# Ledger of designs, part 80: peptides against a protein of PDB entry 7Z53

Target 1, 150 residues: chain A of PDB entry 7Z53
Amino acid sequence: PRIKNQADCIPFFRSCPACPGSNITIRNQINALTSFVDASMVYGSEEPLARNLRNMSNQLGLLAVNQRFQDNGRALLPFDNLHDDPCLLTNRSARIPCFLAGDTRSSEMPELTSMHTLLLREHNRLATELKSLNPRWDGERLYQEARKIV

## One batch from the design tools (peptide; made by RFdiffusion4, then SolubleMPNN)

Design b2_p20_7_s3 (from b2_p20_7, 14 letters changed)
Fold by OpenDDE base, seed 4:
Structure b2_p20_7_s3 (fold): chain B 150 residues (1-150), chain A 20 residues (1-20)
Amino acid sequence: as target 1 above (150 residues)
Amino acid sequence: EEERRRRFEEEQQRRIEALA
């Protein structure tokens, strides 16, 4: 049966195939990523989310970090502001909200949480370094350049 | 959009403060 309601569908798009240079029957996809790590999920694919993931309190081009907790001085993901926060609901005693990240699954799997945390730290490190190298860059420039490098 | 962002940040701060 074909799903008629688009709301019931998860959009999946197939990557463009790479041109076959041999008689291989395996379809290869074009990899247009310039980095070893696809960090797109860290920044959010939607503009409103992407903006909310940024630290807008300054012009340093940083991603927002947790303002309550740190990992021995290292940044952690900020908390989301979900009305019905599943993280709070599943473990009411812990009272730890879900993390805000580009991937909505960031709090569902510890692996994603860790990776997002690492990439958050890397972005902020890069942005900080870029600021030192380019002191006249504004926050938008720093953010975008750091994002490109990650 | 700025207002929405402001509200989001304020809510974030409230949630953080609630954990203190």
Scores: peptide ipSAE 0.011, ipTM 0.304, DockQ to the pose 0.103
Fold by OpenDDE base, seed 3:
Structure b2_p20_7_s3 (fold): chain B 150 residues (1-150), chain A 20 residues (1-20)
Amino acid sequence: as target 1 above (150 residues)
Amino acid sequence: EEERRRRFEEEQQRRIEALA
């Protein structure tokens, strides 16, 4: 390899290409227009994280919300569970921990914090509406169906 | 997995209570 210091190399995975017939000169990505939106930033890409982002205290299929603060009755992101919380260390007087989301950058970028909050609220709204329409659905069904709609 | 979830929730609650 050209780079001798391989310790600084970052593993990178490229998405699968589209296969447009005989034209292999131009690499195109698979068309996602007919697929659902990837909301892994909200729900998490790994099962342990996804479970931690859910409200498991009931069968309503809800995402976990902040248990300390609300925005005029509206939900906020739950706090993360970091031992050495950098958000607490940044402003010791505010005493606000980092937020927990599917994307670890949620507290690092205000734009992501806002977007994740909105999508959290939308999921919970959808799950609540689905429960009203389908009272016999369990929490897993409600969660998955709401996730598909978001 | 249920034990991991329980531990996480308990730790979250402890942290929230520590903010008061």
Scores: peptide ipSAE 0.013, ipTM 0.356, DockQ to the pose 0.115
Fold by OpenDDE base, seed 5:
Structure b2_p20_7_s3 (fold): chain B 150 residues (1-150), chain A 20 residues (1-20)
Amino acid sequence: as target 1 above (150 residues)
Amino acid sequence: EEERRRRFEEEQQRRIEALA
């Protein structure tokens, strides 16, 4: 939907600006995100970023997950390693850095963060299933095949 | 930039290994 007042909105690269203060706008942006799913939001549009988003410690083709926090046993997005982390600057006491994702705005909107988190989990789920179905596949193939499905 | 990336990857790897 077209939004006249965009003062509280952030630009969305695949849709109109998202306004965190409006459930309607948020929902519409999420719908737009799902309708115009760009894997680059999860996997990164550049190779260096894509590599940073992967779990390179094994051959399971998984995306990296947060190593400090989990959502009741479920994966969360990994933290970025920014020198001047705006998330840390926003709240000095919380000490929660920005999440690392394919889209730098993932930490700006909790809704986007949630979406990326879900897609992260889905990728890892797919990679796990693909591993069980194809035991001979290495991590690279598992990652790529899961990425294709997402 | 490549060095920064490498450092980040090493840090992530360290964290993963620490949890194992």
Scores: peptide ipSAE 0.019, ipTM 0.442, DockQ to the pose 0.333
Fold by OpenDDE base, seed 1:
Structure b2_p20_7_s3 (fold): chain B 150 residues (1-150), chain A 20 residues (1-20)
Amino acid sequence: as target 1 above (150 residues)
Amino acid sequence: EEERRRRFEEEQQRRIEALA
């Protein structure tokens, strides 16, 4: 269900309950992502988001990285382009916008931000190594193969 | 699709520059 009144409620979508064939009494949810254990938090679950998370400036199959900040030369998550950026509105002194990741919660908890950053770095590392091993692979193949390994 | 990506990248760059 979609909440129309965004003034009083957080627009959170509740997943439908999953009914496994076992006598498990624990209420679970239908997996609306790719799999139970996947890296959709890194790559995005929808194609438009997935495209925005990629570096499309070359044929290296890389994920996009922050163009303003680095961590001792290491990549950070790119910034999002939110009109009503809650990160900017919450702490105006910091002037740091929300990060763009496959999981929209990436900027809510530092733990998620760190994990997504690590996995982004791992993808780019894998894509780089795959390019070295397979010089004839294009960006799409490098991206997909690295994604499968992660 | 390429045009959409180009626009996104340009917007990202403008935002980064505005916050610098």
Scores: peptide ipSAE 0.005, ipTM 0.301, DockQ to the pose 0.107

Design b2_p20_7_s4 (from b2_p20_7, 11 letters changed)
Fold by OpenDDE base, seed 1:
Structure b2_p20_7_s4 (fold): chain B 150 residues (1-150), chain A 20 residues (1-20)
Amino acid sequence: as target 1 above (150 residues)
Amino acid sequence: RLEEIERYERMRAEQVAALA
């Protein structure tokens, strides 16, 4: 059933179609929640978000990782820094903020969280391998090439 | 490491449960 009370609604945005060129059968989805194929849940669909998801402290082309927790040395999704963090508000005793990811649902669905984490690790693995193969590539090149492979 | 993982997983599970 439809939620009629807007005060209790969780905002959800529909992807906007973009048809580059003359082939209307090929459409790009422009939204924070786009297709899984383009891996926008990992990289973000908006440039400001995409930049915030990257590790800009070096030239390794890596995505940002959690600075508080690791999984036996393996990376976890970074936390967001929201003024009114809904994850903190829903459970004040837990005191765990929302994850920062390309998909806003990453903190709501543990299945997505797991997939995002795996793809985060895969990107960073690829970037590391590409750096080894191409030591002269800068962070932007490494990031973009790894993103293309994912 | 194990204690860190268990703590994180517990807290994250609790967070997700609260959002559901």
Scores: peptide ipSAE 0.026, ipTM 0.547, DockQ to the pose 0.026
Fold by OpenDDE base, seed 4:
Structure b2_p20_7_s4 (fold): chain B 150 residues (1-150), chain A 20 residues (1-20)
Amino acid sequence: as target 1 above (150 residues)
Amino acid sequence: RLEEIERYERMRAEQVAALA
């Protein structure tokens, strides 16, 4: 992988190539997950990464979300802060940095990006609901309980 | 493999940019 600071991996297999329909010499293929993504990949297995993935600005137990972009009001993954950001290098016109996620491969595979985004949204939804049900819970409790449910 | 990764990263960036 392009990103070298990954500590987690999930098994995936190469899917069957799609018909090019044109003079495309490179096979159009997608790496598909062998099973449902382990939600733990969203949270990161290392404590420093896990902390960076959290919203520490409040006691709501939320995961950090993108501060620049949203999807019709819905959260997107936060951007990483890489010295030589390969995502910026691969598409200089779009100027979209790599995402920060528990699995650095999420920036390399849009499928993983989507899955991580969905699980991030679900976590934040759960944390919000848990806060409503348990107003005295602090951010750590909300985060951990939501993480267990996901 | 590197070319494939770069292709996916470009697609990712374009998709996110379209949602902005």
Scores: peptide ipSAE 0.027, ipTM 0.520, DockQ to the pose 0.038
Fold by OpenDDE base, seed 5:
Structure b2_p20_7_s4 (fold): chain B 150 residues (1-150), chain A 20 residues (1-20)
Amino acid sequence: as target 1 above (150 residues)
Amino acid sequence: RLEEIERYERMRAEQVAALA
């Protein structure tokens, strides 16, 4: 789906097109990183936030996931618990609160939400895989090792 | 199994570098 509101977009730039030879009509893209989202935002820059972003109910080293909704079985970002939740105020009928993430703008920018969601899933995937590889690792070890890979 | 972790990290690094 295309984002209609351009104000909610992150300015990612497309790589330059390249044609490897003369009379070749197929356009390829030169590989380049023109934009990035800091993965550290997934984990939080402060310890209190970082703890709130983790699943502390077990020793699996997982990040917390949404407890109300899933995306076809896949994890979504957990909801925050804000006193004056701006997301609830924008649409009082929908009653969907803001997401909890390392960046407060996660619910404001769909692209940021998507990236955080993907990285959340990747972390939890890695933590799960690391648990399989190292069954004796505790939650802290799993969390830290997965974070290093992300 | 740290060797497998290192392999994964190297693979990820190579993938990112290939996109840069």
Scores: peptide ipSAE 0.016, ipTM 0.329, DockQ to the pose 0.025
Fold by OpenDDE base, seed 3:
Structure b2_p20_7_s4 (fold): chain B 150 residues (1-150), chain A 20 residues (1-20)
Amino acid sequence: as target 1 above (150 residues)
Amino acid sequence: RLEEIERYERMRAEQVAALA
């Protein structure tokens, strides 16, 4: 490479061109999905956290949900178990602990909390549907297959 | 999906306020 200092290089890739069947040399780019939904904020990027985010009380492959509150019958994120919970200190009268998610910032921004909650619900919906379609799958298989779909 | 998130955010805010 012409640039000797590879540490300062930022990789840049260009998609392949595609030519339509006309005699005119019109250059189009081949459709390619270059981005993907990173769901690490939901499932956790570390195995200990990922295990804590799962419902291990059954073999349904579900993520853990809040055991105290629901949103009009729909699931909410489970509470974390922090010794010095900053969320409890924000509003002492509310007594709402921080939420547990794959991203530690889930309780910092309502947008993140909402997104995490929606993806939590989607995972559990998928796992439930997969269980119906594949009743002999265990919890690990259901969890992994649902995770792949999300 | 953005609309869905925004809708949930409003509902979540209302419920959190109700819990306070």
Scores: peptide ipSAE 0.035, ipTM 0.580, DockQ to the pose 0.028

Design b2_p20_8_s1 (from b2_p20_8, 11 letters changed)
Fold by OpenDDE base, seed 2:
Structure b2_p20_8_s1 (fold): chain B 150 residues (1-150), chain A 20 residues (1-20)
Amino acid sequence: as target 1 above (150 residues)
Amino acid sequence: ANPAGSRPEFPNTGIPVALR
């Protein structure tokens, strides 16, 4: 079904399977579940990507959030900047780019997008709480400590 | 105050937090 209300729904796109008969959904879910321990799907496994996923506009240790959309006031994943954005090509009328996350598949499956979104919110919640408890910590410390807790 | 920098503090509750 098409998303009619962007305020109440996560604006994701689902890609067509490349290999018919393959357990793409199961494989992706398993990979996401295994990465749940370290949350690498949210933070990224490469340092350049990890830096791009952070909010560097302040010293709050937050992850970057979507600047165009929210879920009833709650954060969504930020958009990526791709030359040939497959999400835009999937539905030209929707005009919704792919999400940027630690997992490149964040826009391919709603289940992954949802999980990434939840963990994004949890990280930012934890970072905010840690800032309140430890006001002398800088953004790097807050980010790292929240990452360890998630 | 944490030498290892791997444990957040909860001053109001006094609860130590162990990180993974």
Scores: peptide ipSAE 0.008, ipTM 0.403, DockQ to the pose 0.015; fails the geometry check
Fold by OpenDDE base, seed 1:
Structure b2_p20_8_s1 (fold): chain B 150 residues (1-150), chain A 20 residues (1-20)
Amino acid sequence: as target 1 above (150 residues)
Amino acid sequence: ANPAGSRPEFPNTGIPVALR
């Protein structure tokens, strides 16, 4: 989704705000990525992967978030569980595994990582709002409706 | 559907959505 509300900013990486009207370069980058994105990069194009990207612990229709780290209280992508994790092997001292996303390149390109993160947050925001508006919807309905809006 | 049957709008995305 394209964020058009200039009143709301999303903090991103070290509490830097992503604001639609404040930084042209960020806006252009977001617009460029979302213009060709059918959102399969966020939700996964295969059902097994799509299920692994969801939070199945409740009926809120949320995507899974990182369980170890947050960005100023905001969600980050969950980690994958790769046998030979290339991210761990690249920098052994950092000990940060690869992210899990619908796109396998999520940990290779910071631009993709940032977009995935923003869209993850937006999905969960939308699902939360939809739950408020439709309290009787189950998790599947919330997930699908939020996915359609993203 | 919501109790009022209204069509909500998401200002962050600028997308109106009909609730079912």
Scores: peptide ipSAE 0.009, ipTM 0.367, DockQ to the pose 0.020
Fold by OpenDDE base, seed 4:
Structure b2_p20_8_s1 (fold): chain B 150 residues (1-150), chain A 20 residues (1-20)
Amino acid sequence: as target 1 above (150 residues)
Amino acid sequence: ANPAGSRPEFPNTGIPVALR
C-alpha cells in the first residue's frame, strides 16, 4: 500500500548545508507507522530487489521464505547470497547469513527483523487466502493484491 | 536497493530457528 494521508507524516525542517543562503524548507516525512503500512521493507522499492524477494517457483504470489530454517513451522526471511557476508563474519559460530529483505537493515536490529518476518508471514497468509477465494488469479495478481492489503 | 545486498551494521541478531 501507499501512504494516502499526508496528515500521518511528520513535519520536517530541512536546509542545504552546501547552500548557506538557502531558506529552510518545510517537508512532510513518513513516520515509522506509515513506513510499516507501506511495507516497502518487505517488498523492496526497486523491481530487481522485489523480484528477488518473491517465490517464483509457483503461481501463488508468495514471498520467498527461508529454505533452511523455520520457526515452529512458520516462515523466516530468506538468506541473501553475499560473497562477503557480514553476518557470517560477525558470528562465525552461528553461521547464519544475512537476511534478504526490502530493507537492507533487515539483519541489523531484532525489532526490524521481527517486523519483516511478521509481514512476510502476513503477506503469504493473505496470498494463500486470496488464492482460495480467487482460484483463477495468477501469481502476479495474488502478489499484488496481497501487497495492497498488507 | 543496495547492489551489494543486505549490510547490517550490527552483529547477527541470533534469532532462534529450527532446522528443516
Scores: peptide ipSAE 0.008, ipTM 0.428, DockQ to the pose 0.046
Fold by OpenDDE base, seed 5:
Structure b2_p20_8_s1 (fold): chain B 150 residues (1-150), chain A 20 residues (1-20)
Amino acid sequence: as target 1 above (150 residues)
Amino acid sequence: ANPAGSRPEFPNTGIPVALR
């Protein structure tokens, strides 16, 4: 159900308002975060990068996820494929490359990594929901519509 | 487009889903 007494809440651009004193669920909190964050850096500001961030193996409009690791079953950012990957060079034994994200700093700043991970998960959740609601939408439509909601 | 023609909301959140 919607949060009641919305007039006393702080409105967010693309989600329900935040209401002090209300019992906000985890889902509501995540949605609130996505509503006031500029997600442009999650999707990439340049078209070549934006394409690389997408899962192009299907028509589900999903962002690419890590193929090696998960967070207790939840998605993580995909790895980049850089020649002379600076992340690999920082610790040669770990063999962990840089994350691929719209912001090149995502691997340098843990805060950005976390934010991008959350928004990745939210995008894919939204795309999945939109696919359920609109079965005839192709991957491009699903991707764009989910991107607009995030 | 959504075949129902109405704009649904996310359960328990009240957030509208974009239908275009």
Scores: peptide ipSAE 0.008, ipTM 0.387, DockQ to the pose 0.032

Design b2_p20_8_s2 (from b2_p20_8, 9 letters changed)
Fold by OpenDDE base, seed 2:
Structure b2_p20_8_s2 (fold): chain B 150 residues (1-150), chain A 20 residues (1-20)
Amino acid sequence: as target 1 above (150 residues)
Amino acid sequence: ANPAGSRPEFPNLGEFVGLR
C-alpha cells in the first residue's frame, strides 16, 4: 500500500453487502449515484435522522459537520454514535468512529463517504450564499432552499 | 410577518443561478 502510516487514515468498515466486486456492492454504488439527484443520502429520508444531520446551534440552515477533524480547513461528515461502532472495531488504534449521514452505509464504502462529504460542503456553501442574498431568512428557510438547489 | 416566509429575493436571475 502507498500509505505507510495507517494511523493517519480514516478506517472504513466493509460488510458483505459492501464487499468489493460483489453484485451487492455494485447495486449499492448505483443507488448512491442515482440518489445524487435529490441528495437524499445526504439529508436522510427519515425526519428524525434529517434533524440529527442539521446544525441546530444557529439559524444558518447548515448541515452538521465534524467537530474534531477537518480536511485542510474543509468540512467532514459528523460522527455517528453507535454502541458497537464497526469503524472503531476495524482499526482500534485509529479510534475514528463511523460517519453520520443520510445513508447508513456512509462508512462502509469510501466512495459514498466522498460523495456525502462533497454534497455536505455544497449544501453549506449554498446556505451561506442564500443567507447573503436573503439576510432575513431563518435557518429553516435557508436549509430547505439549499436542499432544493443541491 | 415572519421574514422566513417571504419570497426569495435575488438581485438578478443570474446571481440565483450562479449559486449552483
Scores: peptide ipSAE 0.014, ipTM 0.503, DockQ to the pose 0.016
Fold by OpenDDE base, seed 4:
Structure b2_p20_8_s2 (fold): chain B 150 residues (1-150), chain A 20 residues (1-20)
Amino acid sequence: as target 1 above (150 residues)
Amino acid sequence: ANPAGSRPEFPNLGEFVGLR
């Protein structure tokens, strides 16, 4: 939200202030309150990691997806490539490596894995839709705009 | 400014309710 007068603002979720007094500010407040999902775990907070999480093989602005497995046609998180992969060591019979995500804990907690997966799918969905609406947008634009919407 | 030389368009958020 673009706030002009910080003195009239009330801090909300993620330290985002909302200033009452206009229809726009009301919407901003609602948006801030509803933005309870922190997608930083999906995109990564560090640029090198963020780049590794992207599909750089095209200009579609997509996050990388698993190349070996899908969930009934739906995307799964890509695998990481670790020297000593703890996920492979925990269950040697499964032979499933750790997932690559913005949060290194994604493979440790199934709940996080699920959330990452859902947000991955949502990002790619958004990017795909944005591509349809904006055919001339490059991958960077699509990625960033989808990231903003998530 | 859109580096692609086009006006940005965004889908209605209602279209993204739930994962398809």
Scores: peptide ipSAE 0.014, ipTM 0.513, DockQ to the pose 0.026
Fold by OpenDDE base, seed 1:
Structure b2_p20_8_s2 (fold): chain B 150 residues (1-150), chain A 20 residues (1-20)
Amino acid sequence: as target 1 above (150 residues)
Amino acid sequence: ANPAGSRPEFPNLGEFVGLR
Protein backbone atom coordinates (compact mmCIF):
# COMPACT_ATOMS: atom_id res chain seq x y z
CA PRO B 1 0.00 0.00 0.00
CA ARG B 2 1.09 3.52 -0.76
CA ILE B 3 1.53 5.61 2.37
CA LYS B 4 1.19 9.32 1.75
CA ASN B 5 1.32 10.49 5.35
CA GLN B 6 4.68 9.82 6.95
CA ALA B 7 3.06 9.79 10.38
CA ASP B 8 0.61 7.04 9.51
CA CYS B 9 1.17 3.42 10.46
CA ILE B 10 -0.94 0.59 9.09
CA PRO B 11 -1.15 -2.73 10.91
CA PHE B 12 -0.34 -5.75 8.76
CA PHE B 13 -0.51 -9.47 9.24
CA ARG B 14 1.70 -10.97 11.97
CA SER B 15 1.19 -7.84 14.09
CA CYS B 16 3.72 -5.83 12.09
CA PRO B 17 2.74 -2.27 11.21
CA ALA B 18 3.86 -0.57 8.03
CA CYS B 19 5.54 2.63 9.19
CA PRO B 20 7.77 4.80 7.01
CA GLY B 21 10.15 5.30 9.92
CA SER B 22 10.27 1.65 10.97
CA ASN B 23 13.30 -0.60 10.71
CA ILE B 24 11.36 -2.76 8.27
CA THR B 25 11.33 -1.54 4.69
CA ILE B 26 7.91 -1.10 3.15
CA ARG B 27 9.01 -3.09 0.12
CA ASN B 28 10.06 -6.11 2.14
CA GLN B 29 6.89 -6.04 4.15
CA ILE B 30 4.71 -5.95 1.05
CA ASN B 31 6.68 -8.78 -0.49
CA ALA B 32 6.23 -10.84 2.63
CA LEU B 33 2.48 -10.29 2.59
CA THR B 34 2.06 -11.15 -1.07
CA SER B 35 4.20 -14.25 -0.73
CA PHE B 36 2.10 -15.40 2.20
CA VAL B 37 -1.28 -14.73 0.61
CA ASP B 38 -0.43 -15.86 -2.94
CA ALA B 39 -3.11 -13.28 -3.77
CA SER B 40 -5.61 -16.14 -4.17
CA MET B 41 -7.28 -15.05 -0.95
CA VAL B 42 -7.90 -11.67 -2.54
CA TYR B 43 -8.86 -12.63 -6.07
CA GLY B 44 -10.53 -15.97 -5.44
CA SER B 45 -9.48 -19.42 -6.57
CA GLU B 46 -12.67 -20.14 -8.52
CA GLU B 47 -13.77 -18.28 -11.61
CA PRO B 48 -17.34 -17.57 -10.46
CA LEU B 49 -16.05 -16.08 -7.23
CA ALA B 50 -13.32 -14.15 -9.03
CA ARG B 51 -15.92 -12.57 -11.30
CA ASN B 52 -18.08 -11.62 -8.34
CA LEU B 53 -15.11 -9.86 -6.77
CA ARG B 54 -14.55 -7.67 -9.84
CA ASN B 55 -16.18 -4.41 -10.80
CA MET B 56 -17.83 -5.30 -14.10
CA SER B 57 -19.54 -1.94 -14.57
CA ASN B 58 -16.59 -0.45 -16.48
CA GLN B 59 -13.36 -1.30 -18.31
CA LEU B 60 -11.00 -0.15 -15.56
CA GLY B 61 -9.98 -3.59 -14.28
CA LEU B 62 -11.00 -2.79 -10.70
CA LEU B 63 -12.07 -5.03 -7.87
CA ALA B 64 -15.52 -4.42 -6.43
CA VAL B 65 -15.75 -2.19 -3.37
CA ASN B 66 -18.36 -1.73 -0.68
CA GLN B 67 -21.28 0.34 -1.91
CA ARG B 68 -22.64 1.27 1.52
CA PHE B 69 -19.59 2.23 3.55
CA GLN B 70 -16.17 3.79 3.16
CA ASP B 71 -13.32 4.37 5.57
CA ASN B 72 -12.84 8.12 5.42
CA GLY B 73 -13.14 7.95 1.65
CA ARG B 74 -11.07 4.77 1.35
CA ALA B 75 -12.47 1.54 -0.05
CA LEU B 76 -13.81 -1.33 2.01
CA LEU B 77 -14.55 -4.92 0.97
CA PRO B 78 -17.93 -5.56 -0.60
CA PHE B 79 -20.62 -7.40 1.31
CA ASP B 80 -21.57 -10.95 0.49
CA ASN B 81 -25.16 -11.95 -0.17
CA LEU B 82 -25.71 -15.07 1.89
CA HIS B 83 -29.17 -16.39 2.66
CA ASP B 84 -28.16 -17.44 6.14
CA ASP B 85 -25.49 -14.86 6.77
CA PRO B 86 -23.63 -15.89 9.92
CA CYS B 87 -22.50 -12.35 10.61
CA LEU B 88 -26.07 -11.09 10.65
CA LEU B 89 -27.24 -14.00 12.77
CA THR B 90 -24.46 -13.67 15.34
CA ASN B 91 -25.14 -10.03 16.17
CA ARG B 92 -28.66 -9.16 15.14
CA SER B 93 -28.48 -5.63 16.47
CA ALA B 94 -25.47 -4.64 14.38
CA ARG B 95 -27.07 -5.71 11.07
CA ILE B 96 -23.73 -5.90 9.28
CA PRO B 97 -23.32 -8.78 6.82
CA CYS B 98 -20.17 -10.72 6.11
CA PHE B 99 -17.58 -9.35 3.72
CA LEU B 100 -16.97 -10.96 0.36
CA ALA B 101 -13.40 -11.97 -0.42
CA GLY B 102 -11.42 -14.74 -2.04
CA ASP B 103 -11.19 -16.37 1.37
CA THR B 104 -14.52 -17.16 3.01
CA ARG B 105 -12.90 -16.62 6.40
CA SER B 106 -12.37 -12.92 5.75
CA SER B 107 -15.03 -11.86 8.25
CA GLU B 108 -13.90 -14.30 10.94
CA MET B 109 -10.54 -12.66 11.59
CA PRO B 110 -10.18 -8.88 11.75
CA GLU B 111 -6.52 -9.21 10.83
CA LEU B 112 -7.44 -11.08 7.68
CA THR B 113 -10.11 -8.53 6.84
CA SER B 114 -7.64 -5.70 7.18
CA MET B 115 -5.12 -7.45 4.95
CA HIS B 116 -7.71 -8.09 2.27
CA THR B 117 -8.80 -4.47 2.48
CA LEU B 118 -5.26 -3.22 2.00
CA LEU B 119 -4.64 -5.50 -0.96
CA LEU B 120 -7.97 -4.48 -2.48
CA ARG B 121 -6.91 -0.86 -2.27
CA GLU B 122 -3.50 -1.68 -3.70
CA HIS B 123 -4.96 -3.55 -6.66
CA ASN B 124 -7.29 -0.70 -7.51
CA ARG B 125 -4.45 1.78 -7.14
CA LEU B 126 -2.23 -0.27 -9.45
CA ALA B 127 -5.00 -0.70 -11.99
CA THR B 128 -5.57 3.04 -12.00
CA GLU B 129 -1.88 3.73 -12.56
CA LEU B 130 -1.67 1.12 -15.29
CA LYS B 131 -4.64 2.71 -17.03
CA SER B 132 -2.83 6.03 -17.12
CA LEU B 133 0.34 4.40 -18.45
CA ASN B 134 -1.43 2.12 -20.91
CA PRO B 135 -4.62 3.86 -22.03
CA ARG B 136 -5.30 1.32 -24.79
CA TRP B 137 -5.66 -1.60 -22.39
CA ASP B 138 -9.15 -2.89 -21.72
CA GLY B 139 -10.52 -3.86 -18.33
CA GLU B 140 -9.45 -7.48 -18.61
CA ARG B 141 -5.86 -6.57 -19.40
CA LEU B 142 -5.72 -4.00 -16.60
CA TYR B 143 -7.14 -6.49 -14.11
CA GLN B 144 -4.75 -9.27 -15.09
CA GLU B 145 -1.65 -7.10 -15.13
CA ALA B 146 -2.48 -5.54 -11.78
CA ARG B 147 -3.09 -9.01 -10.39
CA LYS B 148 0.35 -10.11 -11.57
CA ILE B 149 2.02 -7.20 -9.81
CA VAL B 150 0.24 -7.79 -6.50
CA ALA A 1 -3.82 -9.47 -26.07
CA ASN A 2 -2.10 -6.14 -26.57
CA PRO A 3 -3.56 -3.78 -29.12
CA ALA A 4 -1.59 -3.64 -32.34
CA GLY A 5 1.44 -1.40 -32.01
CA SER A 6 1.10 -0.90 -28.25
CA ARG A 7 3.64 -1.93 -25.65
CA PRO A 8 2.99 -2.39 -21.98
CA GLU A 9 4.79 -0.12 -19.59
CA PHE A 10 5.37 -1.09 -15.97
CA PRO A 11 7.01 1.08 -13.37
CA ASN A 12 8.88 -0.76 -10.68
CA LEU A 13 7.30 -1.47 -7.32
CA GLY A 14 9.34 1.25 -5.70
CA GLU A 15 7.75 3.84 -7.93
CA PHE A 16 4.28 2.58 -7.13
CA VAL A 17 4.81 2.47 -3.39
CA GLY A 18 6.80 5.67 -3.28
CA LEU A 19 10.08 4.26 -2.09
CA ARG A 20 13.06 6.60 -2.27
Scores: peptide ipSAE 0.013, ipTM 0.473, DockQ to the pose 0.026
Fold by OpenDDE base, seed 5:
Structure b2_p20_8_s2 (fold): chain B 150 residues (1-150), chain A 20 residues (1-20)
Amino acid sequence: as target 1 above (150 residues)
Amino acid sequence: ANPAGSRPEFPNLGEFVGLR
């Protein structure tokens, strides 16, 4: 790693240590965060849920993104399809359903929503880069390899 | 041959992520 002085640094397993005053890119910071997150909470621990969290419309290995809203061009979590959606019931005028995520609590805790959103973006970024590096990989391979990196 | 695709170009995560 390029950072030699680690005395005042926070060590990361899948990244260089984060040091105060260091020039760490946002990309690297996001990657570092993934090392502290249970991937099952992002990708879904149950196979049916995991499949529903994926974009199955192509072979790009992407996670599904919100089709109605974006955050200044950035992806947001997709909405769930609950019959009795508690998020819709909390504020009937807003008409915002619960997010679909690996953690069912994501819509209950904004902190989790944010984390899931960031990791969604990171996964899709990684999958995109992996596709560029390995054009012959199919969607399953891209998804799995990106998931391993996250 | 792996039906899922070819071998990864980068042998380790460090090279892919840019960790040095």
Scores: peptide ipSAE 0.015, ipTM 0.479, DockQ to the pose 0.030

Design b2_p20_8_s3 (from b2_p20_8, 11 letters changed)
Fold by OpenDDE base, seed 3:
Structure b2_p20_8_s3 (fold): chain B 150 residues (1-150), chain A 20 residues (1-20)
Amino acid sequence: as target 1 above (150 residues)
Amino acid sequence: MNPAGSRPELPNTGILVGLR
């Protein structure tokens, strides 16, 4: 290889192309996101991720929150459990993993982290209020109704 | 043919969330 220092080398992969149904010569990538406005940045675009973002320990319809840290008693985003966590690789001294959210970019910038944290807090607030108003609702209904409002 | 489209129609319960 032309570059001798492989320690500073980052892998780069191109997105998979979508198959054009027409004579379109423009290479488009496959869209992995939901096609409608559904707050997928909070809830994920795929069912496995959406399940991992939920607090499944109770029937309150809440999103999962950080178990190690809080902001003056307020919830933070849960940590991800990535095998090769880029946050752990870039800052080995802090040993803070990347945050888990519906958008994988939630840890790329503090502004994004803050926005996702606010939306997570709002969902959990809404689910809590909905539970107070509707004591007979189960956790699935609470989650879905809070999600519709966000 | 990506089968992603059919969200089950959750019944339109018009929950008036009174933002107090």
Scores: peptide ipSAE 0.000, ipTM 0.184, DockQ to the pose 0.017
Fold by OpenDDE base, seed 2:
Structure b2_p20_8_s3 (fold): chain B 150 residues (1-150), chain A 20 residues (1-20)
Amino acid sequence: as target 1 above (150 residues)
Amino acid sequence: MNPAGSRPELPNTGILVGLR
């Protein structure tokens, strides 16, 4: 995106440093991600985030979707609720917040947003199909089984 | 609030790049 206003600051937050031992010559970042391939970019690496990404209004095991917008009837990523939302700061005219996903970079570029949206749709498709095949499954089982497939 | 309201499509506002 072309930042037209040179007076606007881009909010950059530096990652917290990892402190391995007494002779740290190189500043490493703390790893906050899961150590295994688990689609944490969709579901998050932390339980509070994972819960916020879920549709908790029903027992269908679905991820939360955008409440304001759709793409020709298809789900979009929900908006995040950030105090200093960088998406609102970078495009004040559009007034569109950053998207909420398991990866905080979901709004960094269109391609990432599209991929996260696709994976959200796929999860919700899978959870819906799994519910059809297994009517007795609860929302937690549907969510976890869909997550295992993604 | 009518739950069946067709949610509007995202406006062609260009792609939001938020650096987090």
Scores: peptide ipSAE 0.000, ipTM 0.252, DockQ to the pose 0.042
Fold by OpenDDE base, seed 1:
Structure b2_p20_8_s3 (fold): chain B 150 residues (1-150), chain A 20 residues (1-20)
Amino acid sequence: as target 1 above (150 residues)
Amino acid sequence: MNPAGSRPELPNTGILVGLR
């Protein structure tokens, strides 16, 4: 980071530039999302993130959920494990980390958080129903089929 | 003749986000 003292700073960094061609005068950013309508905001655009978003403790094809908090028994987004967590820095009293989702913006506004939470719940609902209908399906197939529906 | 396993149709339960 360019700033050495991060105790009182929100760690917002400028996006990486796209590879400049010989005549590109405009600094464009690298796209961090897929170019497809694939619910990448839920599932991530990269394989490592997609794995971190999954509940790998079982073969139910579920997304990971919050282990500390629930909404009246309903799942919430899991917390992220950011070194410089902007949510912890902005709200020091609550000490609530940012949420982990397919889109890093999931914690920017309550509306985004709500939509990501809703889609996570829907995926897990679908995966659960698919398991009920198809008891012989493994966790990978359940996850992928639920993902195709979402 | 591979039996075309009928994909059980998931009930179209509309996402009623019941904000209780």
Scores: peptide ipSAE 0.000, ipTM 0.182, DockQ to the pose 0.016
Fold by OpenDDE base, seed 5:
Structure b2_p20_8_s3 (fold): chain B 150 residues (1-150), chain A 20 residues (1-20)
Amino acid sequence: as target 1 above (150 residues)
Amino acid sequence: MNPAGSRPELPNTGILVGLR
């Protein structure tokens, strides 16, 4: 990093400089969050978050879904378990927590919530179909193959 | 013995949810 004194820095990096050759006059950037475009808004960019986003109760390769609410039988994003949940502070009477997604902004706007919900549903649809086609696949393989398609 | 240049470990981008 260009800043050596990191005592008061937010450790968030979106881009890293890339120098793909000795004669490059233009400094390019690579994604510093993940190695490639990997739908990290759905799956998270870090292993602990990715694990929390998965349904680990079975071997179906599914993402975790809301346990309290559904949309006409369709899955919704799971709730997060934040210590100081801003969604609970916004409307104390409704007592609806923020949603857990690969992107922390999933609860900031209904449009983002909708997109994350759609992609979660699509992953779970794909994993379910892949399980039907490949009964011998374990939950890890189902998850990874569904993730490759999304 | 060529020193294996330690790839700078990208710091774990803890998403600090900045409570604005």
Scores: peptide ipSAE 0.000, ipTM 0.224, DockQ to the pose 0.037

